# Designs tried in a protein design run: peptides against a protein of PDB entry 5NXQ. Part 16

Target 1, 114 residues: chain A of PDB entry 5NXQ
Amino acid sequence: EIQIPVSMAAEEEYLRSKVLSELLTDTLENDGEMYGNENEVLAALNGAYDKALLRLFASACSDQNVEKALSLAHELKQDRALTAAVKISERAELPSLVKKINNIREARYEQQLK

## One batch from the design tools (peptide)

Design b1_p17_2_s1 (made by RFdiffusion4, then SolubleMPNN; from b1_p17_2, 6 letters changed)
Fold by OpenDDE base, seed 3:
Formats: structure tokens, C-alpha cells, sequence
Structure b1_p17_2_s1 (fold): chain B 114 residues (1-114), chain A 17 residues (1-17)
């Protein structure tokens, strides 16, 4: 099996998932045709998207690039992904990043309550 | 050090999804 660098694999998966999710979203919005599996497909794509971002996030943390890591965290879609980012930041011993990501999570909670 | 950190991060990611 060919080993692909983590950053390259993450970027490829991110781009693929992003494009496919956008195409599906546009199709649903423009055509209004809903099939039984669209939500499942979107969930799977969003999962792959966030996983890819988290791998990039981990790489940024390993480089002690807090600014890049935070930027990537803002792109995460799912709360479970933000939670994972917090855990990764803790392991990287970046408490300032932990605080900032928790602030993102809290802000999204406030938005969902409305 | 970096390699082990990335491995641990992958485990965190896999547990989240």
C-alpha cells in the first residue's frame, strides 16, 4: 500500500468533500428534488470534510502554528469536530488555543438556541 | 515526538466519528 503524507491526504479529502457537498447542496437548492438518501450523503460528506480539516489542524498544532490552527477550527462544521479539536489542542499543550476553540463552540451553541 | 502526536490525534479523530 502506498503511504500518503497526512497533510496531502487531508487536503485531498477536504477538497473532495467540499466540492461534492457544495454540488449536492446546490442541486437540492436549485432543483428542489429530494431523494431518500440526500441527508445521509451530506452527513457522510460533512464527516469526511471535518475529518480532513482535523488532520490539517493537528499538523498545524504540531508546528505550534496557533494562528493556522485557529483558522482551521473556524472552518469545522460539526460540534463533535470542535470537541476533537479541543482534545488535540490539549495534547499539544496549547491552552490559549483550547480557550479560543471553546469560545467558538459556545458561540455556536448560542446561535443554535435561537 | 511529532509522529506520536499525529498518531494520537488520528485516534481522537476516529473516536469522534
Amino acid sequence: as target 1 above (114 residues)
Amino acid sequence: MKEEFLKESEEIIDEAF
Scores: peptide ipSAE 0.731, ipTM 0.963, DockQ to the pose 0.793
Fold by OpenDDE base, seed 5:
Structure b1_p17_2_s1 (fold): chain B 114 residues (1-114), chain A 17 residues (1-17)
Amino acid sequence: as target 1 above (114 residues)
Amino acid sequence: MKEEFLKESEEIIDEAF
């Protein structure tokens, strides 16, 4: 069995899930037809997307690459993913990154209130 | 170690989803 580096696997999953999520979103927007399972499929794709990003995020944290980690955090879609990123940052002992991610989270909350 | 950190991170990820 060909062993693929973890980073490559994460990147592949990220790209795959990103493309599929975008395609599905575009399809839903264009066709206007929402079947009962489409929301579930979209949620699953978004979940896979965020999970892949979080793995990349963890890798960046392990490299102490705060800039890359923060950039990846901005790409996270779900609040639960941001929460996970905070926890990962705490484990990485990167308090500045924790604060910055919390700022992202707070900003999104404010946008939802508008 | 990076390996242990990545393992803990994976657990955090799995718990979130």
Scores: peptide ipSAE 0.730, ipTM 0.963, DockQ to the pose 0.792
Fold by OpenDDE base, seed 4:
Structure b1_p17_2_s1 (fold): chain B 114 residues (1-114), chain A 17 residues (1-17)
Amino acid sequence: as target 1 above (114 residues)
Amino acid sequence: MKEEFLKESEEIIDEAF
């Protein structure tokens, strides 16, 4: 049995989930149909996408690669994922990264209020 | 240290989802 390194597996899952999420989103936007379980499938795909990103994020934090970690955080879609990223950054003792992710979170809140 | 950090991170991720 071929063992794939954890980092490679995470990247593969990220790319797969990203493609599927984008395809489904484009389909829903184009067809205007949200019948059946399409919204539930989209939510599940977005969840898997953010989970995969967070694993890459954790790896970047472990490497003390703040710029890579921040770049990944910008790609997160859900607020709960940003919250998780903050917690991970705190455990990594990266206070500057914590502040920057909180800024992303606050900016998204302000956009939702408009 | 890295392994323990990644394990804790996975727990944080699993708790969020």
Scores: peptide ipSAE 0.730, ipTM 0.963, DockQ to the pose 0.798
Fold by OpenDDE base, seed 1:
Structure b1_p17_2_s1 (fold): chain B 114 residues (1-114), chain A 17 residues (1-17)
Amino acid sequence: as target 1 above (114 residues)
Amino acid sequence: MKEEFLKESEEIIDEAF
């Protein structure tokens, strides 16, 4: 079996999940038709997307590439993923990154209250 | 060190989902 580096595998999964989740989201938003398990599929795709991003995020943290890590964190969709990113940043001993990710989370909470 | 960090990160990810 060909061993693929974790970062490369994560990037591939990220790109695949991103494209599929965006296509499904756009379809549901534009057409509004439900044929079955679209919501479950969307949830699964979004989950896979965030998981892939978090793996890339962890890789960036391990390289002490704070700017890349922060850029990836901005692309996370779910709050639970941002929470995971904070925990990973804490383990990486990157307090500035922790603060910036918490700011992202707070900003999203404020937007949801409107 | 990096390998252990990535393993710990994977555990954090698995707990979140």
Scores: peptide ipSAE 0.730, ipTM 0.963, DockQ to the pose 0.797

Design b1_p17_2_s2 (made by RFdiffusion4, then SolubleMPNN; from b1_p17_2, 7 letters changed)
Fold by OpenDDE base, seed 5:
Structure b1_p17_2_s2 (fold): chain B 114 residues (1-114), chain A 17 residues (1-17)
Amino acid sequence: as target 1 above (114 residues)
Amino acid sequence: SREELLREMEEIIEEAF
């Protein structure tokens, strides 16, 4: 068994999930649903995508790399993922990052209301 | 340790989904 570093594994999973999510999204937009479960698959992929990103985010936080962490947080899609990012930031004792991620969440919320 | 921290963060991630 080959052990892959957490960050490397997360990167691979992120890229895989990102590609699949994008491909599925494009397919749905252009070809419609063929199998009847594409939306469910997309939702699952979005989850996997955010999970992978969060692992990268966690790694960045553990490195005290706030700028990298923040950049990754901007790539998160789901609000629940942003919430997790806040919790991770708190655990990492990065209050500035907590504030910035909350700002991201608030901005997205406001955008949805407009 | 960093490893322990990452494990705790992983738990946060798993709880979110």
Scores: peptide ipSAE 0.716, ipTM 0.963, DockQ to the pose 0.818
Fold by OpenDDE base, seed 1:
Structure b1_p17_2_s2 (fold): chain B 114 residues (1-114), chain A 17 residues (1-17)
Amino acid sequence: as target 1 above (114 residues)
Amino acid sequence: SREELLREMEEIIEEAF
């Protein structure tokens, strides 16, 4: 098997999971139901999507590329993924990034309360 | 090291899911 750099593998998985997640979401919004297990499939895809993004995020943090890391954090879907991003930022000793990601999380909480 | 740092970050990711 060909050994692929971690960053390249993460990028490929991110792009694939992003496309599949978006396609499934669009289908559910337009058609209502699929095979009866669409919610489980969507959850799995969203999980894979966020994991892939977090790996890219971790790479950016390790490079001390705060701007790129923040851009990636905005693309995260699940709250648990944002929480992980905060922990990763703390480990990378990037306190400004920690604050900005917490702001993203708080903003989403406020929107959900509407 | 950078490798160890990335490993620790991967553990954070795995624990989140």
Scores: peptide ipSAE 0.715, ipTM 0.963, DockQ to the pose 0.828
Fold by OpenDDE base, seed 2:
Structure b1_p17_2_s2 (fold): chain B 114 residues (1-114), chain A 17 residues (1-17)
Amino acid sequence: as target 1 above (114 residues)
Amino acid sequence: SREELLREMEEIIEEAF
């Protein structure tokens, strides 16, 4: 039996979730089709997307690859995911990354208030 | 270990969702 490394599996899931989310979004925005459950589907897809991305993020943190981790954090969509990223960074003892991710979160909060 | 660290991080992820 072939065992796929966790990081590779996470990458695959991330890409899959990303593609599906983008396809659905494009359909709604460009085709104007509404089926009644789009928001629920999008929420589920976004959740899966962020979870997959966070696993990649965790992997990067474990490798002490702060630059990669930060890049991944910028791709996170949900606030709860950013919060998780902060916690992961704290666990990885990467204070500089913690600060940078908190800055991302704060920036998004400010944007939401406007 | 790295494996333990990743497991702990996975727990953080699962708790967030």
Scores: peptide ipSAE 0.715, ipTM 0.963, DockQ to the pose 0.791
Fold by OpenDDE base, seed 4:
Structure b1_p17_2_s2 (fold): chain B 114 residues (1-114), chain A 17 residues (1-17)
Amino acid sequence: as target 1 above (114 residues)
Amino acid sequence: SREELLREMEEIIEEAF
C-alpha cells in the first residue's frame, strides 16, 4: 500500500473541497434554482473545506510559520473555523497570531452587522 | 512532541465540526 504524507493528503482534500464549494456556490448564485438540499450540500462542502484548511493551518502553526498560518486563516469561511484557528494558535503558543485571527473574526462580525 | 501537538490540534478541529 502506498502511503501518502499527511501534508499532501491535507492539501489534496483542501483543493478538492475548494473547487467543489466554488462550483456549487457559483451555480446557485447564477441559476437560482433550488431542488431541495442544495444548501445542506453547500454547508457540508464548506465544512469539509474549512476542516481541510485547518489541518494545513495546524501544520503551519507546528512549524512556527506565522505568515503561512495567517494566510491560511484568511481563507477560512466559517466563524466556527476561525474560533478553532484561535484555539490551535493558543496551543501552538503563538500570541501574535491569536490577536491577528481575532481581528479577522471581529472584522467579519462588523460586516455581518452592516 | 510534534506528533502529539498535531494530534491535540486535530482534536480541536474535530470538536469544532
Scores: peptide ipSAE 0.714, ipTM 0.963, DockQ to the pose 0.794

Design b1_p17_2_s3 (made by RFdiffusion4, then SolubleMPNN; from b1_p17_2, 7 letters changed)
Fold by OpenDDE base, seed 3:
Structure b1_p17_2_s3 (fold): chain B 114 residues (1-114), chain A 17 residues (1-17)
Amino acid sequence: as target 1 above (114 residues)
Amino acid sequence: SKEELLKEMEEIIEETF
């Protein structure tokens, strides 16, 4: 089996998932038609999207590129992904990034409560 | 090492999903 660099694999998966997620979202918003599996498909795509994005995030952290890492964290959609980003930041010994990501999480919590 | 660090991070990702 051919081994693909982590960053390349992550980028490919991210882009694929992003495009498909956007297409599905647009279809639902424009037509409003439900066929019974759209939410399941969207969830799967969002999972793949965040998973790929986290690999890019991990790479940025390993390079001690806090600015890039933070930018990527803002693109994460799921709360569980933000939690993972915090853990990754801790492993990279980037306490400032940990704080900033926690702020993102808290802000989203407040928004969802309303 | 950077490689080992990335492996640890990958483990976190795999545990999440």
Scores: peptide ipSAE 0.708, ipTM 0.961, DockQ to the pose 0.760
Fold by OpenDDE base, seed 5:
Structure b1_p17_2_s3 (fold): chain B 114 residues (1-114), chain A 17 residues (1-17)
Amino acid sequence: as target 1 above (114 residues)
Amino acid sequence: SKEELLKEMEEIIEETF
């Protein structure tokens, strides 16, 4: 059964994942490989990070707090997470948020092309 | 309901990862 984490639990997981993701990223950038599986670990951490963040995002959407939701969406790292955010926004019937998140995605695509 | 909505959103999240 799918259990929705309490908002505080979600926040804790988000913060934990954020810290670990950032630490690992910084380590890889500055110190190189440690154990040979850093990229795999980073991918997993990024997933956990976005997953936790999306739960916060969903909570904000359920509160119809578009501004908070948008702020959270900006913190998402992976495109798949942004896509999920769009889907969540649609379920929440927040078309303005859908547009704004799609703008985020498009902006990131443009940055990638540069 | 809000809870049901959140459950649906959670399903979206779980499908994503």
Scores: peptide ipSAE 0.707, ipTM 0.961, DockQ to the pose 0.745
Fold by OpenDDE base, seed 2:
Structure b1_p17_2_s3 (fold): chain B 114 residues (1-114), chain A 17 residues (1-17)
Amino acid sequence: as target 1 above (114 residues)
Amino acid sequence: SKEELLKEMEEIIEETF
């Protein structure tokens, strides 16, 4: 059996989830049709998306690639995922990244309050 | 080690979802 590197597997899953999530989102935005299960499907896809993205994020952190990690963090959709990213950054002992991700989270909170 | 670090990070991810 051919073993695929974890990073490659994560990338593949991320891309797959991203495409599916975007397609469904576009469909909902453009067609405006709600059949009752779209939100549930989106939630599931977004979960998978963020999960895969966080693995890429973790990899970047382990490589001490702060810029890449930060760019990935900006792509996270769910607040819980950002929280996880902060925790991961802390484990990687990247305080500057922690601050930057917290800023992202705060910015999103402010946007939600408006 | 890097491997251990990644494992800890994976645990964080699994706890999140």
Scores: peptide ipSAE 0.708, ipTM 0.961, DockQ to the pose 0.765
Fold by OpenDDE base, seed 4:
Structure b1_p17_2_s3 (fold): chain B 114 residues (1-114), chain A 17 residues (1-17)
Amino acid sequence: as target 1 above (114 residues)
Amino acid sequence: SKEELLKEMEEIIEETF
């Protein structure tokens, strides 16, 4: 039995969920038609997106690739995902990355207050 | 090990969602 590497599986899931999330977002923004559970579907897609992205993030952290990890963290959509990224960074013993991700999180908080 | 580290990270991810 051939096992797919974790990184490859994560990337496939990330790309798939990213495309679907973007398509749904664009549809809602441009068409303005919301009749069913579009918001729930979007939330589910965003969840899958961030989950897959975090796996890529974890892989980057395990390689001690801070720059790659940080770039991936910027792509995370949900605050809970950023929190998870911080925890993962701590486990990887990357304090500089922890600080930078917290900065991203703080910046988003400030934007939400405006 | 790297494998153990990734496993711990996966647990964090699964707890998040």
Scores: peptide ipSAE 0.708, ipTM 0.961, DockQ to the pose 0.798

Design b1_p17_2_s4 (made by RFdiffusion4, then SolubleMPNN; from b1_p17_2, 6 letters changed)
Fold by OpenDDE base, seed 4:
Structure b1_p17_2_s4 (fold): chain B 114 residues (1-114), chain A 17 residues (1-17)
Amino acid sequence: as target 1 above (114 residues)
Amino acid sequence: MKEELLEEMEEIIEETF
């Protein structure tokens, strides 16, 4: 049995979830036809995407690679995923990263209020 | 150890979703 390294498996899942999320989003925006459970499918895909991305984020944090971790945090879509990224950063004892992720979170809140 | 840290981080992820 070929053991795929955990990092490669996480990257593959991230890329797959990213592509599917983007394709579904584009389809819903362009066709305007909501027939059935497309919103539920999109929510599931976005959840899988952020979950996979958070695993890559956790790996970067464990390596103390703040720059890579921050880059990954910018790609997170859901607020709950940013909250998880803060918790992960706190556990990794990266206070500078905690502050930067909180800034991303605050900026998104301000955009939603406009 | 790094493995224990990653396990704790995975628990945070699983609790989120």
Scores: peptide ipSAE 0.673, ipTM 0.948, DockQ to the pose 0.764
Fold by OpenDDE base, seed 1:
Formats: C-alpha cells, structure tokens, sequence
Structure b1_p17_2_s4 (fold): chain B 114 residues (1-114), chain A 17 residues (1-17)
C-alpha cells in the first residue's frame, strides 16, 4: 500500500468532502426530500469536510503561513470548527490570526440573527 | 518541535468532533 503524506491525504479528503457536501446541498434545494436521512448524511459530510480542512489549517499554522491559514478558516462551515481554529492558532502563537478568526465567527453570528 | 505542535493541534481537532 502506498503511504500518502498526511498533508496530501488531508487535501484529498477535503476536496472529496467539499464536492459531496455541495452536491447533496444542491440536490436537497432542487428535489426536496431524499430518503428521510439527508440531514444526517449532510451533518456527517460537513463534519468530515471541516475536520479535513482543520488539518490543512493546522499545517499552515505550523508553517507560520498566516495568509494561507486565514484563507482556509474562511472555508470552515461550522462554528465549532472556527472555535477549534482559534485554539490551533493560539497553540501556534499567532495572535493576529486569532483576532481575524474571531471576527469571522462574530460576523456569522450577526448574520444568523437577521 | 513542529511534530509536537502538530500533535497538539490534532488533539484539538479530535476533541472537536
């Protein structure tokens, strides 16, 4: 079995999860009900997506690549994933990134209240 | 070390999900 580098495996899983999440979302918006378990499937896909993306984010933080890390943080879907990104940024000693991610989280919260 | 840092970050990820 070919051992794939962790970063490459994370990128593949991210791309796969992204495509599946988008396709499922589009199907639900256009066709309505799908087998009655669509919400559970979507939650699992979104979880896998954010988990894979956070691993890429962690890698960028470890390289002190703040610009790449911030770009990845904007792609996170769940609030819990943004919270994890803040914790990861703190471990990487990137306080500017912590502030920027908290701004993303606050902006999303304000949008949900409208 | 970068390896130790990545391990701590992975623990944060695993605790989140």
Amino acid sequence: as target 1 above (114 residues)
Amino acid sequence: MKEELLEEMEEIIEETF
Scores: peptide ipSAE 0.673, ipTM 0.948, DockQ to the pose 0.770
Fold by OpenDDE base, seed 2:
Structure b1_p17_2_s4 (fold): chain B 114 residues (1-114), chain A 17 residues (1-17)
Amino acid sequence: as target 1 above (114 residues)
Amino acid sequence: MKEELLEEMEEIIEETF
């Protein structure tokens, strides 16, 4: 039995979740038809996406790859996921990354207020 | 150490969702 490394499995799940989220979003934007459950499905997909992405983020943090970790953090969609990324960065003792992710979060809050 | 760290990070992820 070929054991796929956890990191590779996480990458596959991320890509899958990303594609599904994008496809659903595109469908909603292009077809103009809002089905009653579409928002729920989208929320679930976004959750799965961010969860998978956070695992990649955690892996990058564990490798001390701050650049990769930061790039991944920019791809997170939900505020709760950014909060988790901060916690993960703190646990990894990466204060520079903590600051940068907090800046991302602050920037998004400012955008939501305009 | 790395494995333990990843486990703790996974706990943070699981608590988030």
Scores: peptide ipSAE 0.674, ipTM 0.949, DockQ to the pose 0.802
Fold by OpenDDE base, seed 3:
Structure b1_p17_2_s4 (fold): chain B 114 residues (1-114), chain A 17 residues (1-17)
Amino acid sequence: as target 1 above (114 residues)
Amino acid sequence: MKEELLEEMEEIIEETF
């Protein structure tokens, strides 16, 4: 069995999860009615997506690549994933990144209140 | 150092999901 490098596996899983999440979201937006376990499927896909993305984010933080890390953080969907990104940034001793990610969270909260 | 840091970060990720 060919062992795929961890980085390639993470990228593949990210892309797969991204595509599936986007397709499901588009379907739900177009059909207007969710029936059955579609919300559960979407949640699982979004979880897998953010999990894969956070691994890329962690790698960027470990490389002290703040610009790449911030770009990846903007792609995170769930608030819990942004919270994890803050924790990761703190462990990486990147206080500027912590502040920027918290600003992303605050902006999303303000948008949800409208 | 980097490997240990990545391990701690992975633990944060696994605790999140």
Scores: peptide ipSAE 0.672, ipTM 0.949, DockQ to the pose 0.796

## One batch from the design tools (peptide)

Design b1_p18_1 (made by RFdiffusion4)
Fold by OpenDDE base, seed 1:
Structure b1_p18_1 (fold): chain B 114 residues (1-114), chain A 18 residues (1-18)
Amino acid sequence: as target 1 above (114 residues)
Amino acid sequence: SLAEEIHEQTEKEIANLD
């Protein structure tokens, strides 16, 4: 069995989850067919997507690449995943990144209120 | 190391998303 670096594996899973999520979304929007489990599938895909993305985020934090980490955080879908990113940033001792991610969360809260 | 601590925290957070 070929050993793949953790970062590469995370990237592959992220890309796979992203593509599948987008394909399913497009199908629902364009075809309008409902089978009864689409929301459950989307939730599972979004979960896997965010988990993979968080691993990439952590790698960026380890490299102290704040700009890359922030860019990845913007791609997170779930609020709870953003919260996870904050905790990771705190452990990485990157307070500026913590503040920036919290700003993302606040912005999304405001959008939900509209 | 810091890298190890980041990794450990990451896996804890990911597990909590379940």
Scores: peptide ipSAE 0.724, ipTM 0.969, DockQ to the pose 0.972
Fold by OpenDDE base, seed 5:
Order: structure tokens, then C-alpha cells, then sequence
Structure b1_p18_1 (fold): chain B 114 residues (1-114), chain A 18 residues (1-18)
């Protein structure tokens, strides 16, 4: 069995999930074909995407790379994932990052209200 | 270590997303 570094594995999963999510989204938007499970597939892909991204995010936090962590947080899709990022940031003792991620959450919330 | 704690928290949060 081949052992892959955690960071590389996370990046691979992130990229894979990202591509698949984008492809599915584009397909639905452009072709409009629905078979009844696309939304479930998309949700699953988004979940996997965010999970992988959170691992990358955690790595950035461990490196004390706030800028990179924040950049990754912007790529998170689900609000729940942003909440997770906040908790990870708190554990990492990065209060500035916590504030910035909460700002992201608030901004997205405001956009949904419009 | 801090890195270990971050990792633990991360996996906890990821599990919670299920």
C-alpha cells in the first residue's frame, strides 16, 4: 500500500472534488438535464470538496499562514464548512483569522438576503 | 502539540459535516 502525505492527499481530493463539482454545475446550468439525483450528487461533491479544503486550511493554520488560510476559506462553499474553519482557527489560536472568516460568513448571509 | 490539536479539531469538524 502506497502512503501519500496528508497534504498531498488532501490536495488531490480537493482538486478532484472541485473539478467534478464544477463540471456538474456547468452541466446543469448549460444542459438542464435532470435525472433526479444531480442535487444529491452535487451536495456530496460539495461536501467532499469542503472537507478536503478544510484539511488544506488546517495545514495553513498549522503553518501560521493566515493569508493562505483565509484564501482557502474563501473557497469553502458551505456555511457549515466556514463554521468549521472558524473552530479550527480558534484551536489554532488565530483570532484574526476567526474574525475574517466570520466576515466571510456575514457577507454571504447578506448576499442571500438580497 | 498545537499541530496535533489543530489536526484533531479538523477531523472532528470534518466528521461533523457528515
Amino acid sequence: as target 1 above (114 residues)
Amino acid sequence: SLAEEIHEQTEKEIANLD
Scores: peptide ipSAE 0.722, ipTM 0.969, DockQ to the pose 0.967
Fold by OpenDDE base, seed 4:
Structure b1_p18_1 (fold): chain B 114 residues (1-114), chain A 18 residues (1-18)
Amino acid sequence: as target 1 above (114 residues)
Amino acid sequence: SLAEEIHEQTEKEIANLD
């Protein structure tokens, strides 16, 4: 039996979810085809995407690779996922990363208010 | 280990996103 490393599995799921999320988003924006459940499907895809991404994020934190972790955090879509990233960063004892992720959250808050 | 603690926290946070 072949065991796939957790990091590799997470990367695969992340990439899959990312592609599907992007395809769906593009379809909704450009084709205008509505079937009544697109928003729910998109939410589910985004959820899976962020979860997979958080596992990659955690791996980067474990490696003490702050720059990689931060880069991954920028790719998170949901605010609640950013909050999760903060908690993970705190457990990883990376206060600089905590601050930077909070800056991302604040920037997104400001953008939403515009 | 720290890595194990990070992993545990991560899964906890992910579960909370459900």
Scores: peptide ipSAE 0.722, ipTM 0.969, DockQ to the pose 0.969
Fold by OpenDDE base, seed 2:
Formats: sequence, C-alpha cells, structure tokens
Structure b1_p18_1 (fold): chain B 114 residues (1-114), chain A 18 residues (1-18)
Amino acid sequence: as target 1 above (114 residues)
Amino acid sequence: SLAEEIHEQTEKEIANLD
C-alpha cells in the first residue's frame, strides 16, 4: 500500500470536509428546510474539518510558517479547536502566534455575546 | 525533536476533541 505523507493526507481530509460542510451549509441557508438531523451532520463535519485543519496548522507551525499557521487558525470553526491551536503553538514555541490566536478567540467570544 | 513534539501535541489535542 502506498503511504501518503501526513501533510498530504491532512490536506485531502481538510478539503473533503470543507467541501461537504460548505455544501450542507449552503443547502440549509438556501433552502431553509430542516429535516432534524442537519445540525448533527454539520457538527460532525465541522469536527472532522477542524481536526484536519489542525493537522495542517501543526505542519505550518513545524515549518515555522507563522503567517500560514495564523491563516489556518482563522479558518477553524470551533472554539475548542482554537484552544487546541493555542496548545500546539505553545508546544511549537511560537508565543506571538499564541497571542494572535487568543485574540481570535476573544474576538469570537465577544461576537457571541452580542 | 521539536517537530515530533508538535506532532505529539497535535494528536493529543485532536484526541481531546472527541
């Protein structure tokens, strides 16, 4: 069996999850019809999406590509995933990135309170 | 290595999201 590099596998899964999540989101937004399980499906897809994205994020951190890492962090959907990104950044010894991601979290939190 | 530590932390965090 051909082994795919971790980064490539992560990219593939990210793209797959992203597409599916976006398609479902678009369907809900455009059609407005709920069948009762769409939110559950979205949650599952978002989970997979964020996990895949975190692996890409980690790769960027490993490459010390802070700008790419930050860009990826902005694409994370769940707050828990942002927290994960912070922890990864800490392990990567990228304090500036930690601060920037925390700013993202704070901004989103403030938006939710409005 | 740092890369290994990052990877380990990443998988730990991902597992925590389950």
Scores: peptide ipSAE 0.722, ipTM 0.969, DockQ to the pose 0.961

Design b1_p18_1_s1 (made by RFdiffusion4, then SolubleMPNN; from b1_p18_1, 9 letters changed)
Fold by OpenDDE base, seed 1:
Structure b1_p18_1_s1 (fold): chain B 114 residues (1-114), chain A 18 residues (1-18)
Amino acid sequence: as target 1 above (114 residues)
Amino acid sequence: SKAEAIYAEMDREIASLD
């Protein structure tokens, strides 16, 4: 088995998950057919998607590329994934990034309450 | 190293999402 850099592996998984999620969403919106397992499939895809993003995020943190890390955090779908990003940022000793990610979380909380 | 610590944290957090 060939070992590849974390960022490369993450990008591959991210792209795969993103494409599949978009295709499924488009199919449901355009065809209007429900088979009963769409939400389960979407949840699984979102999980894989966020995990891939977190790997890219960690790589960006390691590079001290705060701008890239923040951009990636905005792409995270699940709140628990944002929490994970905070923990990674804390380990990377990037307090400004921690604050900005927490702002993202707070904004999403407020949107959900409306 | 810091990099190793970051990636170790990454692995822990990703595993917690299961």
Scores: peptide ipSAE 0.699, ipTM 0.967, DockQ to the pose 0.948
Fold by OpenDDE base, seed 2:
Structure b1_p18_1_s1 (fold): chain B 114 residues (1-114), chain A 18 residues (1-18)
Amino acid sequence: as target 1 above (114 residues)
Amino acid sequence: SKAEAIYAEMDREIASLD
């Protein structure tokens, strides 16, 4: 059985989830009607989005492409996903990337406090 | 290998997000 490379599968899922997330976001911003489940749908889409990003992130880490990995980390939406990225970076033995991702987390914490 | 360890960690972390 032929297995699809992680990066290829992740890219497909990322693109799909990104399109759907953006579509829903645009719909909510433009229409503004909330029926009680839109936030749940958005959260689910964001979850899938971050999971796809983490697969791309891991691939970048495996390639020792720190710049690409960092760029992907900036696109992560959930704090728990950033934590996941830190763990992956630690496993990849990329301490500089770990520090940079933690800086992203700290910056977001500060922004949320405002 | 390191690559295998990275992807194993990836799978663990992704699963934890459920």
Scores: peptide ipSAE 0.700, ipTM 0.966, DockQ to the pose 0.945
Fold by OpenDDE base, seed 4:
Structure b1_p18_1_s1 (fold): chain B 114 residues (1-114), chain A 18 residues (1-18)
Amino acid sequence: as target 1 above (114 residues)
Amino acid sequence: SKAEAIYAEMDREIASLD
């Protein structure tokens, strides 16, 4: 069996999950279809999406590509995924990235309070 | 290695999101 590099596998998962998420969102917004489980489906898709992003994020951290890692962190949807990114950044010994990701979290918290 | 540690942490964190 051929082992696929983490970055390549993550890229494929990211693209797949992003496309599916966008298709579902567009369908709900434009067609107004309701099946009773949209929120559950969206949550599952968002979870898969963030997991794929975190794999890309970890790869960027391993390459010490802080700019790419930060860009990917901005694309994360769930707060718990940002927390995961912080933990990965800590393991990568990238304190500046940790601070920047925490700033993202704080900014989102402030927006939720408004 | 550091890379291995990063990816191990990645796996742990991703699993925690289930």
Scores: peptide ipSAE 0.699, ipTM 0.966, DockQ to the pose 0.950
Fold by OpenDDE base, seed 3:
Structure b1_p18_1_s1 (fold): chain B 114 residues (1-114), chain A 18 residues (1-18)
Amino acid sequence: as target 1 above (114 residues)
Amino acid sequence: SKAEAIYAEMDREIASLD
């Protein structure tokens, strides 16, 4: 068995999760049904999607590629995933990235208040 | 190493999302 690098494995999982999420969304938009468990399926897919992104994010942090890391953080869907990204950024000793991710969180909080 | 610490943190945070 071949050992796959983190970034490569993350890319594969991201693409898989993204495709599945898009297929489900397209099906529902075209009057498709998932036996009444659409929200549960979407939540599971979003979880897998964010986990894949976090692996890519960690790889970018390890490369000290702040711009790439920030771009990936913007794609995260769950607030708890943004919190995870902050923790990873802190371990990577990238305080400017920490601040920028917290700005993303604050912006989303403001939108929820409206 | 720093890289190992980053990926260890990644694993902990991903596990916390379960």
Scores: peptide ipSAE 0.699, ipTM 0.966, DockQ to the pose 0.951

